# Peptides against a protein of PDB entry 7SID: the designs that were tried, part 65

Target 1, 151 residues: chain A of PDB entry 7SID
Amino acid sequence: LHMYLMLLKELPGEEYPLPMEDVLELLKPLSNVCSLYRRDQDVCKTILNHVLHVVKNLGQSNMDSENTRDAQGQFLTVIGAFWHLTKERKYIFSVRMALVNCLKTLLEADPYSKWAILNVMGKDFPVNEVFTQFLADNHHQVRMLAAESIN

## One batch from the design tools (peptide; made by RFdiffusion4, then SolubleMPNN)

Design b2_p18_2_s4 (from b2_p18_2, 7 letters changed)
Fold by OpenDDE base, seed 3:
Structure b2_p18_2_s4 (fold): chain B 151 residues (1-151), chain A 18 residues (1-18)
Amino acid sequence: as target 1 above (151 residues)
Amino acid sequence: SRREELEEELERFLQEPP
């Protein structure tokens, strides 16, 4: 876990995007790591904070390439899982804050949710529609963070 | 496909047992 988290932490931002092939390799173990530590709030928060760089890289890529679609799909699947568990009240506010930041970054790259669509349990949920639900979050800081993205 | 496998894995492991 430690080595993987360090790898995510060292991922460059949008100014120095990685080749999509490298992004795919980074995403490959992500689902397994998330599943193993799904009950650890601190680890989940850390993962969500670090994968922000993935969104930035995805936004700079050719959206028509197969590798880009594959990377987007793998990433969105993980985000969708975190969102699903959030709806089931499995995560504290700090984890939800990190998730909102991921969704915010997705909306910055794709404001109309053309590709940023969460697929959960066989159903599609555009991120722009999902995001608005956090405006009614029980925690004031989560609501405030969500509201900042709208203004 | 790889994507389908990933989706199935996440659905299985990120859900709490009843």
Scores: peptide ipSAE 0.268, ipTM 0.816, DockQ to the pose 0.544
Fold by OpenDDE base, seed 1:
Parts: C-alpha cells; sequence; structure tokens
Structure b2_p18_2_s4 (fold): chain B 151 residues (1-151), chain A 18 residues (1-18)
C-alpha cells in the first residue's frame, strides 16, 4: 500500500500529463487496493486525494484512443464503488469531501458528462447528476465544497 | 465486453470477503 500510494502521490499534475499507457499501468491495481481498504477511512481519503492527478491527466488526453477509454472506464469503476458505499453511509465526511473533489475535477474535464458516467449495479449515473446530490449532504463542509462548483 | 469487465470489477469491489 505504501509504495502504491507513493506512486500515486508522485504523479505529475495537469501541467505534465503522462502517457496514457502509464496511466493504465497505475490504474490496474487501483480497484483491488481500494477494495481491500474500503473500510479504512484514512486510506480511502488518501487514495481519493491522490487519484485527483489521474483525473487531471485523463482530461488532457486524446479521448478518441482506446487506451483513454479504457483508463476512463477503470477509474470510473472505482469512483462508482466509492459513490455506492457513500450512499450506504459507509464513509465519514472527510472521505466524502475527497470524493466530491474527484467528481468536481471530473466535471471540469467533462462538464457535460460525455464520458464521466458512473455505472453501478448495471445502471448509469452521469457525474453531473451525482454531484448535485452532495449539495444536500448532511455535513455542512461537504455542501459548501459542492456549492463552490456552481459559481 | 469492456462494460461487462468493468461491471465485474465493481462487483468484486463491493463483495464481502469470504
Amino acid sequence: as target 1 above (151 residues)
Amino acid sequence: SRREELEEELERFLQEPP
């Protein structure tokens, strides 16, 4: 876990996009790692904070390539899982804050949710629709963070 | 298909360990 988190942390930001092939390699173990630690609030928060760099990379890549679609799909699968567990009230506000930041970044890259669609239990949920639900979150800081994207 | 693979991945994520 530690080594993997270090790799995610060291991902270059939006100014220095990685080749999509490298992004795919980083995403391959992500689902398994998240699943293994899904009950650990601190680890989940850390992972969600680090994958923000992945979202930024995806937003600057060639969206017409097969590798880009594959990377997007793998990433969205993980986000969908976190979203589902959030709906089941499995995560404290700090984890939800990190998730909102991921969703916010996704919307910045894909405002119309052309590719940013969560598939959960065979049903599609556009991120823009999912995001609006956090405006009614029980925690005031989550609501405030979500509201920042409106303006 | 790609969609089926991603759905299976999500299912594994959400499944409780044996």
Scores: peptide ipSAE 0.254, ipTM 0.809, DockQ to the pose 0.615
Fold by OpenDDE base, seed 2:
Structure b2_p18_2_s4 (fold): chain B 151 residues (1-151), chain A 18 residues (1-18)
Amino acid sequence: as target 1 above (151 residues)
Amino acid sequence: SRREELEEELERFLQEPP
């Protein structure tokens, strides 16, 4: 875990996008790691904070390649899982804030939700639709973060 | 399909431990 988190932490941002092949390699273990530590708030927060760089990399990709779609799919699967567990009130506000940041970044990369669609239990949820729900979050900081993201 | 694979992955993610 620590090594993986270190790799995610060292991932360059939008300024230095990685080849999609490298992004895929980083995403491969992500779901398993997240699943294993889904009950650990700190680990989840850390992961969500680090994967922001992945979102930025995905957003800069103008290539409509199979690798891009695969990377997007893998990432969205993880985000969808976090979203689902959030709805079940499994995460504290700090984790939800990290998730909101991920969603915000997704919307910046895909304002029209062309590809940023969460699929959870066979249902599709556009990220913009998911994002707006955080405007009614029980925690004021989450609401504020969501609100500032739309203005 | 890839979509099915991702759905299965999500299910594994969300599956409660026994």
Scores: peptide ipSAE 0.249, ipTM 0.805, DockQ to the pose 0.614
Fold by OpenDDE base, seed 5:
Structure b2_p18_2_s4 (fold): chain B 151 residues (1-151), chain A 18 residues (1-18)
Amino acid sequence: as target 1 above (151 residues)
Amino acid sequence: SRREELEEELERFLQEPP
C-alpha cells in the first residue's frame, strides 16, 4: 500500500501528462486497494486525493484511443462505487470533499459529461448531474467546495 | 447485513469495470 500510494502521489499533473499505458499500469491495483480499504476513511481520502493526477492525465489524452476508454472506464467505476457508498452515508465529510474534487476535475476535463458518466446499478449518471447533488450536502464545507467549483 | 451487502456491491463494482 505504501509504495502504491507514493507512486500515485508522485504522478505528474496536467502540465506533464504520462503516456496512457503508464496510466493504465497505475490504475490496475486501484480497485483492489480501494476494495481492501473501503472501510478506512483516511486511506480512502488519501487515494481519492492522489488519483486527481490520474484524472488530469485522462483529460489530455486521445479520447478515441482504446487505452483511454479503458482507463476512463476503470476510473469511473471506482468513482461510481465511492459515490454509491456516499449516498448510503458511509463516508465522512473529508472523504466526500476528496470525491467532490475528483468530480470537479472530471468536469474540468469534460464539462458536458460526454464520457464522464457513472454507471451504478445498471443506470447511467452524468457526472455533472452527480456533482450538482453535492450542493445540498449536509456539511457546509462540502457545499462550499461544490458551489465554488461551478463559478 | 445491509453493510455487508454494500461492501459486496462495492467489490463487484471494483472488480468488474466496464
Scores: peptide ipSAE 0.107, ipTM 0.708, DockQ to the pose 0.073

Design b2_p18_3_s1 (from b2_p18_3, 8 letters changed)
Fold by OpenDDE base, seed 5:
Structure b2_p18_3_s1 (fold): chain B 151 residues (1-151), chain A 18 residues (1-18)
Amino acid sequence: as target 1 above (151 residues)
Amino acid sequence: SPLLEENQKIIEQMLKEA
């Protein structure tokens, strides 16, 4: 786990995008890791913080590429899971803060949610609609972060 | 892709168990 998290952390940001093939290799184990450690708040927070770099890479990629669509799909699958578990009150505020940052980054890359759509249990949820729900979060810091992202 | 479908199934199973 820790070796994998280190690899995610070292992924270059928006200024230095990696080839999509490399991004796909990093995303491959992600669903399994999330599933195994879904109840560990610290691990979930760490994952969400590290995948921010993945979002930045995806935003600068060729949208017509099959690899890009696949990478986007794999990433959104995981984000959708964290969103669903958040609605089920499974995550503390620090994890929700990390999730809001991911959603913010997605909206910066895709303001109109053309591809940034969460599919959870067979239903589609555009990220822009999901994001607005954090304006009513129970924790003040989460609400503030969400509000600052809009303004 | 087959990999994407596999990952989706993993996550769906996780959510069912939650």
Scores: peptide ipSAE 0.621, ipTM 0.946, DockQ to the pose 0.873
Fold by OpenDDE base, seed 4:
Structure b2_p18_3_s1 (fold): chain B 151 residues (1-151), chain A 18 residues (1-18)
Amino acid sequence: as target 1 above (151 residues)
Amino acid sequence: SPLLEENQKIIEQMLKEA
């Protein structure tokens, strides 16, 4: 786990995107890791903080390539899971803060949610619609972060 | 892709157990 998290942390930012093939390799174990540690708040927070780099890489890639679609699908599947569990009140505010940052970054890359769509249990939820729900979060810091992202 | 389908199944199972 810690080795994997370290690899995610070392991803280049938006200014220096990785080849999509490298992004795919990093995403391969992500679903398993999330599933195994879904109840660990600290691990979930760390994962969400590190995958911000993935979103930045996806936003600068050829959106029409098969590899891009695959990478987007793998990433969004995990984000959708975290959002679903958030709705079920499984995560503390610090994890929700990290999730909001991920959603913010997604909206920066895809403001109209053309590809940034969460599919949960067979239903589609555009990220722009999902994001606005955090404006009504029970924790003031989460609401503030969401509001700042809109402006 | 086969990998995407596998990952989706993993997450689906996770949500069923939640």
Scores: peptide ipSAE 0.624, ipTM 0.946, DockQ to the pose 0.909
Fold by OpenDDE base, seed 2:
Structure b2_p18_3_s1 (fold): chain B 151 residues (1-151), chain A 18 residues (1-18)
Amino acid sequence: as target 1 above (151 residues)
Amino acid sequence: SPLLEENQKIIEQMLKEA
């Protein structure tokens, strides 16, 4: 886990995007890691904080390439899971804060949710619609972060 | 992709267990 998290942490940001092939390699174990540590708030927060770099890479890539679509799908699958568990009240506010930051970054890259769509249990949820849910979050800091992101 | 499908199955199973 720690080695993997270190790799995610070292992922270059928006100014220095990685080749999509490299992004895919980093995303491959992500679902397994999330599944294994889904009940660990600290690990989930750390994962969400680190995958922010992935979103930045995805937003600057050629959206028509198969690898880009694959990477987007890998990432969105995990984000959808975190969102679903958030709706099930499984995560504390600090994890939700990290999730909102991920969603914010997605909206910056895809304001119209052309590709940023969460599929959860067979149902599609555009990120722009998902994001508005956090305006009504039970924690004031989460609401504020969400509001600041769209204002 | 096969990997995407595999990861989706992993996540779906996770959510079923939640």
Scores: peptide ipSAE 0.624, ipTM 0.946, DockQ to the pose 0.873
Fold by OpenDDE base, seed 1:
Structure b2_p18_3_s1 (fold): chain B 151 residues (1-151), chain A 18 residues (1-18)
Amino acid sequence: as target 1 above (151 residues)
Amino acid sequence: SPLLEENQKIIEQMLKEA
């Protein structure tokens, strides 16, 4: 786990994007890692913080590429899971803060949620609609972060 | 992709157990 997290941490951001093929390789284990450590708040926070770089890479890639669509799908699958568990009150505010940052970055890349759509249990949830829910979060810092992202 | 479908199944199972 820690080796994988370190690898994610070292992923270049928007300034130095990686080839989509490399992004895909990094995303492959992510669902398994999330599943195994979904109850560990620190690990979940770390994952969400590190995948910010992935979002930045995805935003600069050609959307018509099969690899891009695959990478987007793999990433959104995980984000959808974290959002769902957030609705189930499974995550503390610090994890939700990290999730909001991910959603913010997604909206910067896709403001109208053309591809940034969370599919959870067979239902689609556009990220722009999901994001507004954090404006009513129980924790003031989460609300503030969400509000700052759209103001 | 097959990998995406596999990952989706992993996550679906994860959510069922939550």
Scores: peptide ipSAE 0.623, ipTM 0.946, DockQ to the pose 0.869

Design b2_p18_3_s2 (from b2_p18_3, 8 letters changed)
Fold by OpenDDE base, seed 1:
Structure b2_p18_3_s2 (fold): chain B 151 residues (1-151), chain A 18 residues (1-18)
Amino acid sequence: as target 1 above (151 residues)
Amino acid sequence: SPLLEENKKIIEEMLKEA
């Protein structure tokens, strides 16, 4: 786990994007890692913080590429899981803060949620609609972060 | 992709246990 997290941490951001093929390789274990450590708040926070770089890479790639769509799908699958568990009150505010940052970055890349759509339990949730729900989060810092992102 | 479908299944199972 820690080796993977370190690798994920070192992923270049928007300034130096990786080839989509490399992004895909990094995303391959992610669902398994999330599943195994979903109850560990620190690990979840770390994952969410590190995948910010993935979002930045995805935002600069050609959307018509099969690899891009695959990477987007893999990423959104995980984000959807964290969103669902957030609704189930499984995550503390610090994890939700990290999730909001991910959603913010997604909206910067896709403001109208053309591809940034979470599919959870067979239902689609556009990220722009999901994001607005954090404006009513129980924790003031989460509300503030969400509000700052749209103001 | 097959990998994407596999990952979706992993997450679905994860959410069922939540």
Scores: peptide ipSAE 0.617, ipTM 0.942, DockQ to the pose 0.846
Fold by OpenDDE base, seed 4:
Structure b2_p18_3_s2 (fold): chain B 151 residues (1-151), chain A 18 residues (1-18)
Amino acid sequence: as target 1 above (151 residues)
Amino acid sequence: SPLLEENKKIIEEMLKEA
């Protein structure tokens, strides 16, 4: 786990995007890791903080390529899971803060949610619609972060 | 892709257990 998290942390930002093939390799174990540690708040927070780099890389890639679609699908599957568990009140505010930052970054790359769509149990949830729900979060810091992202 | 489908199944099972 810690080795994997270290690899995610070392991902270059949007200024120096990785080849999509490298992004795919990093995403391969992500679903398994999230599933195994979904109840660990600290691990989930760390994962969400590190995958910010993935969003930045995806935003600068050829959106029409098969590899890009595959990478987007793998990433969004995990984000959708965290979103669903958030709705079920499984995560503390610090994890929700990290999730909001991920959603903010997604909206920066895809403001109209053309590809940034969460699919949870067969239903589609555009990220722009998901994001606005955090404006009504029970924790004031989460609401503030969401509001700052809109302006 | 096969990998994407596998990952979707992993997450689906995770959510069923939640």
Scores: peptide ipSAE 0.617, ipTM 0.942, DockQ to the pose 0.908
Fold by OpenDDE base, seed 2:
Structure b2_p18_3_s2 (fold): chain B 151 residues (1-151), chain A 18 residues (1-18)
Amino acid sequence: as target 1 above (151 residues)
Amino acid sequence: SPLLEENKKIIEEMLKEA
């Protein structure tokens, strides 16, 4: 886990995007890691904080390439899981804060949710719709972060 | 991709357990 998290942390940001092939390699174990540690708030927070760099890479890539679509799918699958568990009240506010930041970054890259769509339990949730739900979050800091992101 | 489908299944199973 720690080795993997270190790799995610070292992922270059928006100014220095990785080749999509490299992004895919980093995303491959992500679902397994999330599944294994889904009940660990600290690990989930750390994962969400680190995958922010992935979103930045995805937003600058050729959306028509198969690798880009694959990477987007890998990422969105995990984000959808965190979203679902958030709706199930499984995560504390600090994890939700990290999730909001991920969603914010997704909206910056895809304002119209052309590809940023979460599929959970067979149902599609455009990220812009998902994001607005955090305006009604039970924790004031989460609401504030969500509000600041769209204002 | 096959990997994407595999990861989707992993997440689906995770959510079923939640």
Scores: peptide ipSAE 0.619, ipTM 0.942, DockQ to the pose 0.875
Fold by OpenDDE base, seed 5:
Structure b2_p18_3_s2 (fold): chain B 151 residues (1-151), chain A 18 residues (1-18)
Amino acid sequence: as target 1 above (151 residues)
Amino acid sequence: SPLLEENKKIIEEMLKEA
């Protein structure tokens, strides 16, 4: 786990995008890792913080590429899971903060949610609609972060 | 892709157990 998390952390940001093939290799174990450690708040927070770099890479890629669509799908699958578990009140505020940052980054890359759509339990949820729900979060810091992202 | 579908199934099963 820790070796994998280190690899995710070292992914270059928006200014230095990696080839999509390399991004796909990093995303390959992600769903399994999330599933195994879904109840560990610290691990979930760490994952969400590290995948921010993945979003930045995806935003600068060729949108017509099959690899890009595949990478986007793999990433959104995991984000959708964290969103669902958040709705089920499974995560503390620090994890929700990390999730809001991921959603913010997605909206910066895709303001109109053309591809940034969460599919959870067979239903589609555009990220812009999901994001607005954090304006009513129970924790003041989460609400503030969400509000600052809009303005 | 097959990998994407596999990952979707993994997450789906995770959510069922939650």
Scores: peptide ipSAE 0.621, ipTM 0.943, DockQ to the pose 0.824

Design b2_p18_3_s3 (from b2_p18_3, 6 letters changed)
Fold by OpenDDE base, seed 4:
Structure b2_p18_3_s3 (fold): chain B 151 residues (1-151), chain A 18 residues (1-18)
Amino acid sequence: as target 1 above (151 residues)
Amino acid sequence: SSSLEENKKIIEKMLEEA
């Protein structure tokens, strides 16, 4: 786990994007890791913080390739899971803060949610629609973070 | 891809157990 998290942390940002093939390979284990550690708040927070770089890479890539679609699918599958568990009140505010940052970054890359769509339990939820729900979060810091992206 | 399909199933199972 720690080695994997370290690899995610060292991902180049938007200024230095990785080849989509490399991004995809880094994302493939992510679903399994999330499944194993979904109850660990600290691990979930760390994962969400590190995958911010992945979102930046996805936003700079050619969206017409199979590898890009695959990478997007890998990422959105995990984000959808975290969002669903958030609605089930499984995560503390610090994890929700990290999730909001991921969603904010997704909206920057895809403002109209053309590809940034969470599929959960067979239903589609556009990220721009999902994001607005955090404006009504019970924790003031989460609401404030969500509100920052509106202006 | 087969990997993506597998990962979707992993997450689906996780959410069903939650």
Scores: peptide ipSAE 0.708, ipTM 0.961, DockQ to the pose 0.838
Fold by OpenDDE base, seed 1:
Structure b2_p18_3_s3 (fold): chain B 151 residues (1-151), chain A 18 residues (1-18)
Amino acid sequence: as target 1 above (151 residues)
Amino acid sequence: SSSLEENKKIIEKMLEEA
């Protein structure tokens, strides 16, 4: 786990994008990691903080390639899981803040949620609609962070 | 992809257990 998290941490951001095939390879194990450590708030926060760099890479990539679509799918699968568990009240505010940052970055890359759609339990949820739910979060810092993205 | 489909199943199972 720690080795993998270190690799995610070292992932270049928007200024130094990686080839999409490399991004994809880094994302492939992520679903397994989430499944194993979903109850660990610190691990979840760390994952969400590190995948911000992945979102930045996805936003600058050519969306027509199979690797891009695959990478998007890998990422959205994990984000959808974190969102669902958030609705189930499984995560503390610090994890939710990290999730909002991810969603904010997604909206910057895809403001109209053309590809940024969370599929959870067989249903589709556009990120722009999901994001508005955090404006009513129970924690004031989460609401403020969400509001900064819109105002 | 096969990997993506597998990961979707992993997450689906995780959410069912939650």
Scores: peptide ipSAE 0.708, ipTM 0.961, DockQ to the pose 0.827
Fold by OpenDDE base, seed 5:
Structure b2_p18_3_s3 (fold): chain B 151 residues (1-151), chain A 18 residues (1-18)
Amino acid sequence: as target 1 above (151 residues)
Amino acid sequence: SSSLEENKKIIEKMLEEA
């Protein structure tokens, strides 16, 4: 786990994009890792913080390639899982804040949710619709972070 | 891709158990 998280952390941001093929290879194990450690708040927070760099890479890539669509799908599958578990009150505020940051970055890349759509339990949820729900989060810091992202 | 489909199934199973 720690070796994988280290590799995930080393992904460059928007200023230094990696080839989409490399991004995809790093995302492929992520769903399994999330499944194994879904109950560990610290691991989940770490994952969400590290994948911010992946989102930045996805946002500036050529959207016409199969690898780009695959990478987007890999990422959205995991984000959808964290969103669902958040609705089920499984995550503390610090994890939810990390999730909001991911959603914010997605909206910056895709403000109209053309590709940023979460599919959870067979139902589609556009990220812009999902994001607004955090404005009513029970924790004040989560609400503040969400509100700052809108302005 | 086959990898994406497999990962979707992994997550779906996880959410059903949660």
Scores: peptide ipSAE 0.709, ipTM 0.961, DockQ to the pose 0.832
Fold by OpenDDE base, seed 3:
Structure b2_p18_3_s3 (fold): chain B 151 residues (1-151), chain A 18 residues (1-18)
Amino acid sequence: as target 1 above (151 residues)
Amino acid sequence: SSSLEENKKIIEKMLEEA
């Protein structure tokens, strides 16, 4: 786990995008990691904070390639899971803060939610629709972060 | 991809157990 998290932490930002093939390989284990540590708030927060760099890479890619669609799918599958568990009140505010940052970054890359759509329990939820729900979060810092992203 | 489909199932199972 720690080695994987370290790799995520050291991912280059938007300034130095990775080839989509490399992004995809990094994302493939992520679902397993999230599944194993879904109850660990610190691990979940760390994962969400580190995958921000992946989102930046996805935003600069060719949306028509199979690898891009696959990478997007890998990422959105995990984000959808964290969002669902948030709705189930499984995560403390610090994890929700990290999730909002991920959603914010997704909206920056895809303002109209053309590809940024969460599929959970067989239903589609555009990220812009999901994001607005955090404006009513129980924790003031989460609400503030969400509001700042809108303005 | 097969990997993506597998990961979707992993997440679905996780959510069912939550």
Scores: peptide ipSAE 0.709, ipTM 0.961, DockQ to the pose 0.903

Design b2_p18_3_s4 (from b2_p18_3, 8 letters changed)
Fold by OpenDDE base, seed 3:
Structure b2_p18_3_s4 (fold): chain B 151 residues (1-151), chain A 18 residues (1-18)
Amino acid sequence: as target 1 above (151 residues)
Amino acid sequence: SSSLKENEEIIKKMLEEA
């Protein structure tokens, strides 16, 4: 786990985008890791904070390639899971803060939710719609972070 | 891809157990 998290932490940002093939390889284990540590708030927060760099890479990619669609799918699958568990009140505010940052970054890359759509339990949730839910979060810092992204 | 489908199933199972 720690080695994997270290790799995620060291991912280059938007300034130095990775080839989509490399991004995809990094994302493939992510679902397993999230599943194993879904009840660990600190690990979940760390994962969400680190995958921000991946989102930045996805925003600079060719949307028409199979690898891009695959990478987007891998990422959105995990984000959708964290969103769902948030709705189930499984995560403390610090994890929700990290999730909002991920959603914010997605909206920056895809303002009209052309590809940034969460599929959870067979239903589609555009990130725009998901994001607005955090404006009513129980924790003031989460609400503030969400509001800052809108303005 | 097969990997994506597998991961979607992993997440589905995770959510069912939550």
Scores: peptide ipSAE 0.655, ipTM 0.954, DockQ to the pose 0.882
Fold by OpenDDE base, seed 2:
Structure b2_p18_3_s4 (fold): chain B 151 residues (1-151), chain A 18 residues (1-18)
Amino acid sequence: as target 1 above (151 residues)
Amino acid sequence: SSSLKENEEIIKKMLEEA
């Protein structure tokens, strides 16, 4: 886990995108890691914070490439799971904060949710729709972060 | 790319509790 997290942390920013092949390799174990540590709030927060760089990389890629679509799908699956568990009230505010940041980054890359759509339990949820729900979050800091992201 | 079933299974795994 720690090796993987370190690798995620060292991802270059939006200005220095990784080859999509490298992004895919990094995403391959992500769902398993998230699933394994889904009950660990600190690990989940850390993962969500680190995968922000993945989102930035995805936003810089050609949307028409198979690898890009694959990477987007894998990432969105994980985000969708975190979103669902959030709806089930499984995560504390700090994890939700990290999730909001991920969603914000997704919207920056895809403002109209053309590809940023969460599929959860067979239903599609555009990220912009999901994001607005955090404006009504029970925790004031989450609401504030969501509101700031709109501005 | 990931199939719908694959995505569903991942979500289900994350939702499973002891």
Scores: peptide ipSAE 0.143, ipTM 0.737, DockQ to the pose 0.475
Fold by OpenDDE base, seed 5:
Structure b2_p18_3_s4 (fold): chain B 151 residues (1-151), chain A 18 residues (1-18)
Amino acid sequence: as target 1 above (151 residues)
Amino acid sequence: SSSLKENEEIIKKMLEEA
């Protein structure tokens, strides 16, 4: 886990896009790691903070590429899972803040929600719709972070 | 809210679809 997290952390951001093939390789273990550590708040927070680099990289990719769509799908599935468990009140505020940052970055990459759509329990949720719900979060820091992202 | 067991099943299914 620690080695994987280190690799994930070292990913370049938007200013230094990686080939989509490399992004896909990094995403391959992600679902398994998230599933395994779904109950560990600290690990989940760390994962969400590190995948910000992936989101930034996805925003620089050609939307017509099959690999891009694959990478987007894999990432959105994980985010959808975290979102679902957040709705079930399974995550503390620090994890929710990390999730909000991911959603913010997604909106920056896809302002019109062309591809940034979460599928949860067979229903589609545009990221902008999901994001606005954090404006009513029970924790003041989460609300503030969400509000700052809009302004 | 769903039970922990139900949430585990849901997240596993969602992650398998990735």
Scores: peptide ipSAE 0.134, ipTM 0.743, DockQ to the pose 0.070; fails the geometry check
Fold by OpenDDE base, seed 1:
Structure b2_p18_3_s4 (fold): chain B 151 residues (1-151), chain A 18 residues (1-18)
Amino acid sequence: as target 1 above (151 residues)
Amino acid sequence: SSSLKENEEIIKKMLEEA
């Protein structure tokens, strides 16, 4: 786990994008890691903070390639899981704040949620619609962070 | 892709357990 998290941490952001093939390879183990550590708030927060760099890479990439679509799918699968568990009240505010940052970055790359759609339990949820729910979050800092993203 | 489908199933099972 720690080795993998270190690799995610070292992932270049928007200023130094990685080849999509490399991004995809880093994302492939992520679902397994999330499944194993979904109850660990610190690990979940760390994952969400590190995948911000992945979102930045996805936003600058050519969306026509199979690897790009695959990488998008890998990322959205994980984000959808974190969102669902958030609705199930499984995560503390610090994890939710990290999730909001991810969603904010997604909306910057895809403001109209053309590809940024969370599929959870067979249903589609556009990120722009999902994001508005955090404006009503129980924690004031989460609401403020969400509000800053659209105001 | 095969990897994507596999990961979607992993997450699906995770959410069903929650």
Scores: peptide ipSAE 0.678, ipTM 0.958, DockQ to the pose 0.802

